# Ledger of designs, part 103: peptides against a protein of PDB entry 6UG1

Target 1, 304 residues: chain A of PDB entry 6UG1
Amino acid sequence: SNEERKRRKYFHMLYLVCLMVHGFIRNEWINSKRLSRKLSNLVPEKVFELLHPQKDEELPLRSTRKLLDGLKKCMELWQKHWKITKKYDNVGLYMRTWKEIEMSANNKRKFKTLKRSDFLRAVSKGHGDPDISVQGFVAMLRACNVNARLIMSCQPPDFTNMKIDTSLNGNNAYKDMVKYPIFWCEVWDKFSKKWITVDPVNLKTIEQVRLHSKLAPKGVACCERNMLRYVIAYDRKYGCRDVTRRYAQWMNSKVRKRRITKDDFGEKWFRKVITALHHRKRTKIDDYEDQYFFQRDESEGIPD
Target 2, 301 residues: chain A of PDB entry 6UG1 as posed
Amino acid sequence: SNEERKRRKYFHMLYLVCLMVHGFIRNEWINSKRLSRKLSNLVPEKVFELLHPQKDEELPLRSTRKLLDGLKKCMELWQKHWKITKKYDNEGLYMRTWKEIEMSANNKRKFKTLKRSDFLRAVSKGHGDPDISVQGFVAMLRACNVNARLIMSCQPPDFTNMKIDTSLNAYKDMVKYPIFWCEVWDKFSKKWITVDPVNLKTIEQVRLHSKLAPKGVACCERNMLRYVIAYDRKYGCRDVTRRYAQWMNSKVRKRRITKDDFGEKWFRKVITALHHRKRTKIDDYEDQYFFRRDESEGIPD

## One batch from the design tools (peptide; made by RFdiffusion4, then SolubleMPNN)

Design b2_p17_8_s4 (from b2_p17_8, 10 letters changed)
Fold by OpenDDE base, seed 3:
Parts: structure tokens; sequence; C-alpha cells
Structure b2_p17_8_s4 (fold): chain B 304 residues (1-304), chain A 17 residues (1-17)
């Protein structure tokens, strides 16, 4: 019905705000001075120097290569630190079906919310789910004075899916779900004036995204619980930015149709949500990023 | 309206942040 379509749109919007606020809170928690002091000790001086290369005036690419090598070594150090990777409880922050949402409303299961103290302890010990691990990796890079962002792929229920029963067959569902991450890292390359994408936990990859990312879900089964729609970046200064354009090859033709921002009302609303979560002044880094997004929109073209 | 309810929710989240 038209009423059920409105209800699903409303619930998608509410769920999206809750996810974006969750990302903001986790970004605040990883700025803990106590955690920062502990995590900086994981990075030896030689790796710190690679993270902070001198500007090569002859060939800026040499400086970028040093930074990439430093980030690779940080991923290796992080794997040594992380002792226990827990499975997600149920689906974690992956996308729920409408049926699962309806069934969960009836089950008053006391969801044990992770407290700040428990999170900081989990990161500090290297014990937790993959999301906690990625968040801790961002904290380690920030402890080394690297301009690292926490990236969150927000997975609200698909308001465009009007099917009632998407019974996901159980056993392969978890493997397909976790094939691509929900959280990852971006690092500012001051030499190339670009963000470097880092997945330290899931795919264990570093990339300089041009047209497509390895982190973008591919295939029907993987997209059932992970649809690239809202990729939100949280920086160390409490900046909040929509960076979906980086990871979406087909932003205008495909991704936009599944976002609340498909209409003018939804665009204005979503801008208010971003503004509410953005607690810093604009910088030259934002100008370079917006220029990159503009070039990506021009290169995609207008879908006919 | 739906917009008013979402503004109220955003305000509640802004007060929480």
Amino acid sequence: as target 1 above (304 residues)
Amino acid sequence: SLEEKLKELLKEFEEYL
C-alpha cells in the first residue's frame, strides 16, 4: 500500500539517524586520550617516520609511497595487537530485512549496549568484533598524529524493497554478509591531496580509489545485507561528511534511487542530519575532496 | 508532519551529542 511505503520510508530515516549518531559516538570514543597514549606505544619510531615522510619536492609520489608503506606496517602491527575477533551478534550493523525488524519489535531482548569503558577496554586488549577492531585501528593512527577518518557504511532497511518475505537462507548468509566491511579507515595524503582507503581487518587492503573501490559490495548475496548507500566519514575534529561518491561507481544511475536523497525533501533532510553531526569549520582538505567528487560526477555523466 | 517529527528527533539527537 501507499501507507506501507510511507511507513518504510519513515523507519528508514529513523534508522539512518540512529546509525549516523552511533558512528559519531564511536568516533568520539576513539579520541580518548588514555587510549591514544596506549596505542601510540604499538608503533615504533621507524614506522612513525614512514607515516610522516618529508615532502619530496622532486617527486611527491616518493612521499606517498613512504606513507603507504607506513600504513601497511601499521596494519601488520594491528593484526599482532588484535588477539580475539568476535563474530557479530546476529547481523551486527548489517542491513536487516523488514521481517526481521517486525519480529525484533516483539522480542524485548535486552540488547546489551556496549559502554564507553567496555569499548576502550576491548580496543586496549585487542578483543572484540571487526567494527571495534577497525575503530581501534583509526584510534592508533590518530595517536600517531595521522589524519585518519572513521568510515561507516550505514545500512538502514531498504525502503525501496516492498517484498514482505525475504527469508534469507541461514548458513551462507553470514559469510556473504561479512565479505565486505561496514567500517573502514581513510587517511589523508597531503602529497597527492587525496584520501587513501584502508581496510585493516576484513579485506586487509589499502587503495587509492579512482573509479571503484574493492570495499564496494558486489553480487546479489553480498548486497542483501550490505548495500552501498550512505558512506559517512567521521574525522578527528568531529567533522561529518558524506563520502558515498568515492565508493559508488554508479552514484547517479543506481545508488541515488536507493537513498532518501532521491527527492528534494530527502536531500534537504539528509543535509540537516549531516550539519547536526558536523562540528568543525571547513578546511582546504574539504575543498580538495569536493573537487574530486565534482570530477567524479562529471565523469559518470547524467544517466539517460 | 513527517518533517516535523524528524526535526524533533534530530533536535533530540543534537541535545544528546
Scores: peptide ipSAE 0.025, ipTM 0.658, DockQ to the pose 0.087
Fold by OpenDDE base, seed 2:
Structure b2_p17_8_s4 (fold): chain B 304 residues (1-304), chain A 17 residues (1-17)
Amino acid sequence: as target 1 above (304 residues)
Amino acid sequence: SLEEKLKELLKEFEEYL
């Protein structure tokens, strides 16, 4: 019905806000001074120097290569630190079906919210789910004065799916679900004026995304619980930015149709949500990023 | 507060539906 369409749109928006606030809170927790002091000790001086290369005036690409090598070594150090990767409880922050939502509304399952103290202990010990591990990796880079963002792929229920039963069958559902990450890292390259994508936990990759990312979900089974729609960046200064354009090949033709921002009201509302979570002034880094997004929109073209 | 801003955003949305 039209009422069920409205209800699903509403629930999608509410769920999206809750996810974006969760990302904001986790981004605040990883700014802990106590955690920073512990995690900086994991990074040797030689690796710190690679993270902070001098500008090569002859070939700026040499400085970017040093930064990339430093980030690779940081991923290796992080793997040594991380002792226990826990499975997600149920689906974690991956996308729920409408049936799962309806069933969960009837079940007063107290989601055990992880407290800040428990999170900081988990990161310090290297014990937790993949999301906690990624968040801890961002904290380690920030402890080394690297301009690292926490990236969250927000997975609200698909309001464009009007099917009543969307039950996902099969034992492989967990493997397909976790094939692509929900959380990752971006690092600012001051030499190339670009964000570097870092997945330290899932795919263990470093990318300079031009047109495509390895972190973008591919295949039907993987996209059932992980649809790239809302990729939100949280920086060390409590900036909040929509960076979906970086990771979406087909933003205009495919991704926009599955976002609340497909209509003018949804665009205005989503801008208000971003503005409410964005606690810093604009910087030249935001100008370079917006220029990159503009060029990506022009190069995609308008869908027919 | 952030909570107040979120409540306002939810209210604006209830008025749109």
Scores: peptide ipSAE 0.057, ipTM 0.751, DockQ to the pose 0.919
Fold by OpenDDE base, seed 4:
Structure b2_p17_8_s4 (fold): chain B 304 residues (1-304), chain A 17 residues (1-17)
Amino acid sequence: as target 1 above (304 residues)
Amino acid sequence: SLEEKLKELLKEFEEYL
């Protein structure tokens, strides 16, 4: 019905706000000065120097290569720090079906919300789920004065899916779900004027995204619980930005159709949500990023 | 507050439905 479409759109927007607020709170927690002091000790001076290369005036690419090598070594150091990767409870922050949402509303199960103290302890010990691990990695880079963003792929229920039963069948559902991350890192390269993508936990990859990312879910089974629609960046200064355009090859043709921003009302509403979570002034980094997104929109064109 | 802004955003959406 039209009413069920409205209800699903509402619940999608509510769920999206809750996810974006969760990302904001986790981004605040990883700014902990106590955690920063502990995590900085994991990074040797030689690796710190690679994270902060001098500008090579002859070949700026040499400075970018040093930064990339520093980030690779940080990823290796993080793997040594992290002792226990816990499985997600149920689906974690991956996308739920409409049936799972309805069933969970009936189940008064007190979700054990992880407290800030428990999070900081988990990161410090290297014990937690993959999301805690990624968040801790961003904290380590920030402890080394790297301009690292926490990236969150928000997975609200699909309001475009009008099926009544959306139950996902299959023994491998967890394996397919966790094939691609929900959280990752971006690092500002001041030499190339670009964001570097870092997945320290799942794919263990570093990318300079041009047209596509390895972090973008591919295949039907993987996309059931992980649809790239709302990739939100949280910086160390409490900036909040939609960076979906970086990771979406087909933003205009495919991704936009599954976003609340497909219509003018949804676009205005979503801009208000971003503005509410954005607690810093605009910078030249935002100008370079917006220019990159503009060029990517022009290069994709208007879908037929 | 952030909470108030989020409540307003939810209310604006309830009025749109």
Scores: peptide ipSAE 0.076, ipTM 0.771, DockQ to the pose 0.922
Fold by OpenDDE base, seed 5:
Structure b2_p17_8_s4 (fold): chain B 304 residues (1-304), chain A 17 residues (1-17)
Amino acid sequence: as target 1 above (304 residues)
Amino acid sequence: SLEEKLKELLKEFEEYL
């Protein structure tokens, strides 16, 4: 019905706000001074120097290469620190079906919310799920004075899916679900004036995204619980930005159709949510990023 | 607060539905 379509849009928006607030809270937790002091000790001086290369005035690319090598070594150090990767409870923050949502409303199961103290302990010990691990990696880079963002791919239920959910076939569902991350890192390259994408946990990759990212889900099975729709960046100064354009090859033709921002009302509402979570002034970094997004929109064109 | 702003955004959306 039209009513069910409205209900699903509403629930999608409510769920999206809750996810975006969760990302904001985790971004605050990783700014912990106590955690920062502990995690800075994981990074040797030689690796710190690679993270902070001098500007090569003749060839800025040499400075970028040093930064990339420093980030690679930080991923290796992080793997040594992280002792226990826990599986997600059920589906974690991956996308739920409408049937799973309806069933969960009936089940008064007390979801045991992870407290700030438990999170800080988990990161410090290297014991937790992949999301906690990525968040801890961002905290380690921030402890080394690197301009690192926490990236969250928000997975609200698909309001464009009006079908009665057939039960997802159970056994391969977890492997396909976790094939691509929900959380990752971006690092500002002051030399190239670009964000570097870092997945320290899942794919263990560093990318300078131009047109396509390896972190973008591919294939039907992987996209059932991980649809690239709302990629939100949280910086160390409590900035909040939509960076979906970086990771979406087909923003205009495919991704926009599955976002609340497909209509003018949804666009205005989503801008208000971003503005409410954005607690810093604009910087030249935002100007370079917006210019990159503009060039990506022009290069994709309007879908025929 | 952030919570109040989020409640207002949810209310504006309830009025739109």
Scores: peptide ipSAE 0.068, ipTM 0.769, DockQ to the pose 0.918

## One batch from the design tools (peptide; made by RFdiffusion4, then SolubleMPNN)

Design b2_p18_1_s1 (from b2_p18_1, 8 letters changed)
Fold by OpenDDE base, seed 4:
Structure b2_p18_1_s1 (fold): chain B 304 residues (1-304), chain A 18 residues (1-18)
Amino acid sequence: as target 1 above (304 residues)
Amino acid sequence: SLEELEEFVENFLSLILN
């Protein structure tokens, strides 16, 4: 019905706000000075120097290569620190079906929320789910004074899916779900004026994204619980930015149709949510990023 | 407060996630 379509749209909006606020909260927690002091000790001086290369005036690419090598070594150090990767309880922050949401609303189970103290302890010990591990990695880079962003791929239920039963069948559902991450890192390269993508936990990859990312879900089974629609970046200064354009090859033709921002109402609403979560002034980094997004929109063109 | 938002979101996510 038209009513059910409206209900799913509003529920998607509420769910999206809650996910974006969760990302904001986790981004505050990883700014903990107590955690920073502990995690900085994991990074040897030689690796710290690679994270902060001098500008090579002859070949700026040499400075970028040093930064990339430093980030690779940080990823290796993080793997040594992290002792226990827990499985997600159920589906974690991956996308739920409408049926799963209706069933959970009836189940008044008091779930144990992870408190700030428990999170900080989990990161310090190297014990937790993959999301806690990624968040801890961002904290380690921030402890080394790296301009690292926490990236969250928000997975609200698909308001464009009007099927009544959306139950997902299959024994491999968890394996396909966790094939691609929900959280990752971006690092500002001051030499190339670009964000570097880092997945320290899942794919264990470092990318300089041009047209596509390895972190973008591919295949039907993987996309059932992980649809790239709202990739939100949280920086160390409490900036909040939509960076979906970086990771979406087909933003205009495919991704936009699955977003609340497909219409003017949704665009205006989503801008209000971003503005409410964005607690810093604009910088030249934002100008370079917006220019990159503009060039990517022009290069994709208008969908037929 | 941020704490009230934390509690709300964690409760809401717990309601939605379980």
Scores: peptide ipSAE 0.030, ipTM 0.697, DockQ to the pose 0.844; fails the geometry check
Fold by OpenDDE base, seed 1:
Structure b2_p18_1_s1 (fold): chain B 304 residues (1-304), chain A 18 residues (1-18)
Amino acid sequence: as target 1 above (304 residues)
Amino acid sequence: SLEELEEFVENFLSLILN
């Protein structure tokens, strides 16, 4: 019905706000001064120097190579620190079906939320789910004065799916779900004027995204619970930015149709949510990023 | 408040994650 379409749209909007606020809260928690002091001790001086290379005036690319080597060594140090990777309870923050949401609304189960103190202890011990691990990695880079931001791929239920039963039948459903991350890191390269993408936990990869990312979900089974639609960046100064354009090869042709921003009302609403979560002034880094997004929109073209 | 928003989101996520 038209009523069910409206209900699913509004529920998607509410769910998206809750996920975006969760990302904001986790970004605040990883700014803990106590955690920062502990995590800085994991990084040797030689690795710190690679994270902060001098500008090579002859070949700026040499400075970028040092930064990339420093980030690789930080990823290796993080793997040594992290002792226990827990599985997600149920599906974690991956996308739920409409049937799962309806069934959950009937089940008054008390879920035990992770308190700030428990999160800080989990990161400090190296015990937790993959999301806690990525968040802790961002905290370690920030402790080394690296301009690292937390990235969250928000997975609200698909309001474009009007099927009543959306049951997922598959023996490998969990493996396909966790094949791609929902949290990762970006690091600002001051030499190339670009963001470097870092997945320290899942794919264990560092990339400079040009046209497509390795972190973008591929294949039907992986996209059932991980649909790239809302990739939100949270920086160390409480900036909040939509960076979906970086990771979406087909933003205009495919991704936009599955976003609330497909219409003018949804675009204006989503801009208000981003503005409410964006607590810093604009910088030259934002100008370089917006220029990159513009070039990516021009290069995709208008879908025929 | 920020705390009320945190509590709301954690409660809502708890309802969603169940």
Scores: peptide ipSAE 0.026, ipTM 0.686, DockQ to the pose 0.795
Fold by OpenDDE base, seed 2:
Structure b2_p18_1_s1 (fold): chain B 304 residues (1-304), chain A 18 residues (1-18)
Amino acid sequence: as target 1 above (304 residues)
Amino acid sequence: SLEELEEFVENFLSLILN
């Protein structure tokens, strides 16, 4: 019905705000001064120097290569720190079906929220789910004065899916679900004026995204619970930015149709949510990023 | 209801935006 379409749209909006607020809260927790002091001790001086290379005036690419090597070594150090990777409880923050939502509304299951103290202890011990591990890795880079962002791929229920039953069958559902991350890291390269993508936990990759990311979900089974629609970046200064354009090959033709921002009402609403979560002034880094997004929109073209 | 959900979303947004 038209009512069910409206209900799913508004429930998607509510769920999206809750996810974005969750990302904001986790970004605040990883700024803990106590955690920072503890995690900085994991990074040797030689690795710290690679994270902060001098500008090579002859070939700026040499400075970027040092930063990339430093980030690789940080991923290796993080793997040594992280002792226990827990499985997600149920689907974690991956996308739920409409049937799962309806069934959960009937079940008064008290979701045990992780407290800030428990999170900080989990990161410090190296015990937790992949999301806690990624968030801890961002905290370690921030402890080394690296301009690292927490990235969250928000997975609200698909309001464009009007099917009543969307039950997902199969024992491999968990493996397909976790094939691509929900959380990752971005690091600012001051030499190339670009964000470097870092997945320290899932794919264990570092990439300089031009047109395509390895972190973008591919294949039907992986996309059932992980649809790239809302990739939100949280920086160390409580900036909040939509960075979906970086990771979406087909933003205009495919991704936009699955977003609340497909219409003017949704665009204005989503901009209000971003503005509410964006607690810093604009910087030259935002100008370089917006220029990159503009060039990516021009190069994709307008879908027919 | 749908109206209660709309009102909750608007109120929650107003609470976060203010």
Scores: peptide ipSAE 0.028, ipTM 0.692, DockQ to the pose 0.056
Fold by OpenDDE base, seed 5:
Structure b2_p18_1_s1 (fold): chain B 304 residues (1-304), chain A 18 residues (1-18)
Amino acid sequence: as target 1 above (304 residues)
Amino acid sequence: SLEELEEFVENFLSLILN
């Protein structure tokens, strides 16, 4: 019905706000001074120097190469620190079906949320799920004075899906779900004036995204619980930015159709949510990023 | 407050993650 379409749209909006606020809270927790002091000790001086290369005035690319090598060594150090990767309870923050949401509303089970103290302990010990691990990696880079962002791929239920959910075939569902991350890192390269993408946990990759990212879900099975729609960046100064354009090859033709921002009302609403979570002034870094997004929009064109 | 928003979101996430 038209009513059910409206209900699913509003529930998607509420769910999206809750996910975006959760990302904001986790971004605050990883700014913990106590955690920062512990995690800085994981990074040797030689690796710290690679993270902070001198500007090569002749060839800025040499400075970028040192930063990339420093980030690679940080991923290796992080793997040594992280002792236990827990599986997600059920589906974690991956996308739920409408049937799963309706069934959970009937189940008065108390979910035990992870408190700030338990999160800080989990990161310090290296014991937790992949999301906690990525968040801890961002905290380690921030402890080394690196301009690192926490990236969250928000997975609200698909309001464009009006079908009654057929049961997802159970056995391979977890493996396909976790094939691509929900959380990752971006690092500002002051030499190239670009964000570097870092997945320290899942794919263990570093990318300088031009047109395509390895972190973008591919294939029907992987996209059932991980649809690239809302990739939100949280910086160390409590900035909040939509960075979906970086990771979406087909923003205009495919991704926009599955976003609340497909219409003017949804665009205005989503801008208000971003603005409410954005607690810093604009910087030249934002100008370079917006210029990159503009060039990506022009190069994709308008879908026919 | 931010704490009230945290509690609301954690409560809401608990409802939707169950």
Scores: peptide ipSAE 0.026, ipTM 0.694, DockQ to the pose 0.777

Design b2_p18_1_s2 (from b2_p18_1, 12 letters changed)
Fold by OpenDDE base, seed 1:
Structure b2_p18_1_s2 (fold): chain B 304 residues (1-304), chain A 18 residues (1-18)
Amino acid sequence: as target 1 above (304 residues)
Amino acid sequence: SLEELEKLVEELLLKLNN
């Protein structure tokens, strides 16, 4: 019905705000001064120097190469620190079906909310789910004065799916779900004027995204619970930015159709949510990023 | 209801702007 279409749209909006607020709160928690002091001790001086290379005036690419090597060594150090990767409870922050939402609404299940103290303890001990691990990695880079962002791929229920039964029947559903991350890191390269993508936990990869990312879900089974639609960046100064354009090869042709921002109402609403979560002034880094997004929109072209 | 859900979205946006 038209009513069910509206209900799914508004429930998607509510769920998206809750996810974006969750990302904001986790970004605040990883700025803990107590956690920062503990995590800085994991990074040897030689690795710290690689994270902060001098500008090579002859070949700026040499400075970027040092930063990339420093980030690789930080991933290796983080793997040594992280002792226990817990499975997600149910589907974690991956996309739920409409049927799972209805069944959950009927079940007065007390969701155990992880407290700030428990999160900080989990990161300090190296015990937690992959999301806590990525968030802790961002905290370690920030402790080393690296301009690292927490990235969250928000997975609200698909309001474009009007099927009544959306049950996912499959024995490998968990493996396909966790094949691609929900959280990752970006690091600002001051030499190339670009964001470097870092997945320290899932794919264990560092990339400079050109046309597409390795972190973008591929294949039907992986996309059932992980649809690239809302990739939100949270920086160390409480900035909030939509960076979906970086990771979406087909933003205009495919991704936009599955976003609330497909219409003017949804665009204006989503801008209000971003503005509410954006607690810093604009910088030259935002100018370089917006220029890159513009070039990516021009390069994609108008969908036929 | 749909109206309760709309109101809850608006209330959350107001709380984020305060």
Scores: peptide ipSAE 0.075, ipTM 0.779, DockQ to the pose 0.058
Fold by OpenDDE base, seed 2:
Structure b2_p18_1_s2 (fold): chain B 304 residues (1-304), chain A 18 residues (1-18)
Amino acid sequence: as target 1 above (304 residues)
Amino acid sequence: SLEELEKLVEELLLKLNN
């Protein structure tokens, strides 16, 4: 019905705000000065120097290579720190079906919200789910004065799916779900004027995304619970930015159709949400990023 | 209701802007 379409749209909006606020809160928690002091001790001086290379005036690419090597070594150090990777409780922050939402509304399941103190302890001990691990890795890089962003792929229920039953049957449902991350890191490369993508936990990869990312979900089974629609970046200065354009190959043709921003009402609403979560002034880094997104939009062209 | 959901979205946005 038209009413059910509206209900799913507004429930998607509510759920999206809750996810974006969750990302904002986790980004605040990883700025903990107490956590920063503990995590900086995990990074030896030689690795710190690689994270902060001098500008090579002859070949700036050499400086980027040092930064990439430093980030690789930080991922290795993080793996040594992280002792226990817990499975997600049920689906974690992956996408729920409409049936799962309806069934959960009837069940007063006490969601145990992780407290800030418990989060900081989990990161310090190296015990937690993959999301806590990624968030802790971003905290370690920030402790080393690296301009690292927390990236969150927000997974609200698909308001474009009007099917009543969307039950996901399969023995490998968890493996397919966790094949791609929900949280990852971006690091600013001051030499190339680009964001470097870092997945320290899931794929254990570093990318300089040009057109495609390995972190973008591929295949039907993986996309059932992880649909790339809202990739939100949270920086150390409480900036909030939509960076979906970096990771979406087909932003205009495919991704936009599944976003609330497909219409002017949704675009204006989503801009209000971003503005509410964006607590810093614009910087020259934002100008370089917007220029990159513009070039990516032009290169995709208008969808037929 | 749908109206309650709309109101909750608006109230959450207002609380985020304050």
Scores: peptide ipSAE 0.082, ipTM 0.781, DockQ to the pose 0.057
Fold by OpenDDE base, seed 4:
Structure b2_p18_1_s2 (fold): chain B 304 residues (1-304), chain A 18 residues (1-18)
Amino acid sequence: as target 1 above (304 residues)
Amino acid sequence: SLEELEKLVEELLLKLNN
C-alpha cells in the first residue's frame, strides 16, 4: 500500500539517524585522552616518523609513499595488538530485513548497549568485534596526531524493498555478510590533497580511491546485508560528512535511487541530519574533497 | 544541534505512530 511505503520510508529515516548518532558517539569515545596515551605506545618512533614525513618539494609522491608505508606498519602493529576478534551478535550493524525488524519489535530483549568504559577496556585489551577493532585503529592513528576519520557505512532497512517477506535463507549468510566492512578509516594525505582509505581489519588493505573501492560490496549475497548508500565520515574535530561519492562508482545511476536523498524532501532532511552532527567549521580539506566529489559526479554523468 | 536531531527523531516517531 501507499501507507506501508510511507511507513518504511520514515522508519528508514529514523533508523538512519540512530546509526549516524551511533557513529558520532563512537567517534567521541575514540577521542579519549586515556586511550590515546595507551595506544600511542604501540607505535615506535620510526613508524611515527613515516606517518609524519617531511614534504618532498621535488617529488611530493615520495612523501605520500612514506605515509603509506607508515600506515601499512600501523596495520601490522594493530594486528599484533588485537588478540580476540569476536563475532557479531546476530547481524551487528549490518542491514536487517523488514521481517527481522517486525520480529525484534515484539521481542523485549534488552539490547546490551556497550558502555563507554567497556568500549575503552575492549580497545585497550584488544578484545572485541571488528567494528570495535577498526574504531580502536582510528584511535591509535589519532594518538599519533594523524588526521584519521572514522568511516561508517550506514545500513538502514531498504525502504525501496516493498516485499512482505524479506527473510534471507542460507547457512553462509554470516560469511557473506562480513565479507565487506561496515567501519573503516580514512587518512588525510596533505601531499596529494586526498583521503587515503584504510581497512585495517577486514580486507587489510590501503587504497587511494579513484573510481572504485575494494570496500564497495559486490555480488548479490554480500549486498543483501551491506548496501553502499550512506558512507559517513567522522573526523577528530567532530566533523560529519557524507563521503558516499568516493565509494559509489554508480552514485547517480544506482545508489541515489536507494537513498532518502532521491527526492528534494529527503535531500533537505538528510542535510539537516548532517548539519546537526557537524560540529566544526569548514576547512580547505573540505574544499579539496568537494572538488573531488564534483569531478566524480561530472565524470559519471546523468544516468540513462 | 543535538536537540534539533532529537526533535527530528521525535517528529519522525510521531509520523510513524499516526
Scores: peptide ipSAE 0.035, ipTM 0.741, DockQ to the pose 0.091
Fold by OpenDDE base, seed 5:
Structure b2_p18_1_s2 (fold): chain B 304 residues (1-304), chain A 18 residues (1-18)
Amino acid sequence: as target 1 above (304 residues)
Amino acid sequence: SLEELEKLVEELLLKLNN
């Protein structure tokens, strides 16, 4: 019905705000001064120097190469720190079906919210789920004065799916679900004027995204619980930015159709949510990023 | 209800802007 379409749209909006607020709160928690002091001790001086190379004025690429080597070594150090990767309870922050949402509304199961103290302890011990691990990695880079962002791929239920969800075939569903991350890191390269993508936990990859990312879900089974629609960046100064354009090869042709921003009402609403979560002034970094997104939008074109 | 969902979305937006 038209009513069920509206219900799914508004529930998607509510769920999206809750996810974006969750990302904001986790981004605040990883700014903990106590955690920062502990995590800085994991990074040797030689690795810190690689994270802060001198500007090579003749060949800026040499400085970028040092930064990339420093980030690789930080990823290796993080793997040594992290002792226990817990599985997600159910589906974690991956996408739920409409049927799962309806069934969960009937089940008054007390969701155990992780407290800030428990999160800080989990990161400090190296014991937690993959999301806690990525968030801790961002905290370690920030402790080394690296301009690192927490990235969250928000997975609200698909309001464009009007089917009654049949049971997802259960057994391979978890492996396919966790094949691609929900949380990752971006690091500002001041030499190339670009964001570097870092997945320290799932794919264990560092990339300079041009047209496509390795972190973008591929294949029907992987996309059932991980649809690239809302990739939100949280920086150390409480900036909040939509960075979906970086990771979406087909933003205009495919991704936009699955976003609330497909219409003017949804675009205006989503801008209000981003603005509410953006607690810093604009910087020259935002100008370089917006220029990159503009060039990526022009190069894709508008689908016919 | 649908109206309760609309109200909750508006209330959350108001709380985020404060």
Scores: peptide ipSAE 0.080, ipTM 0.782, DockQ to the pose 0.057

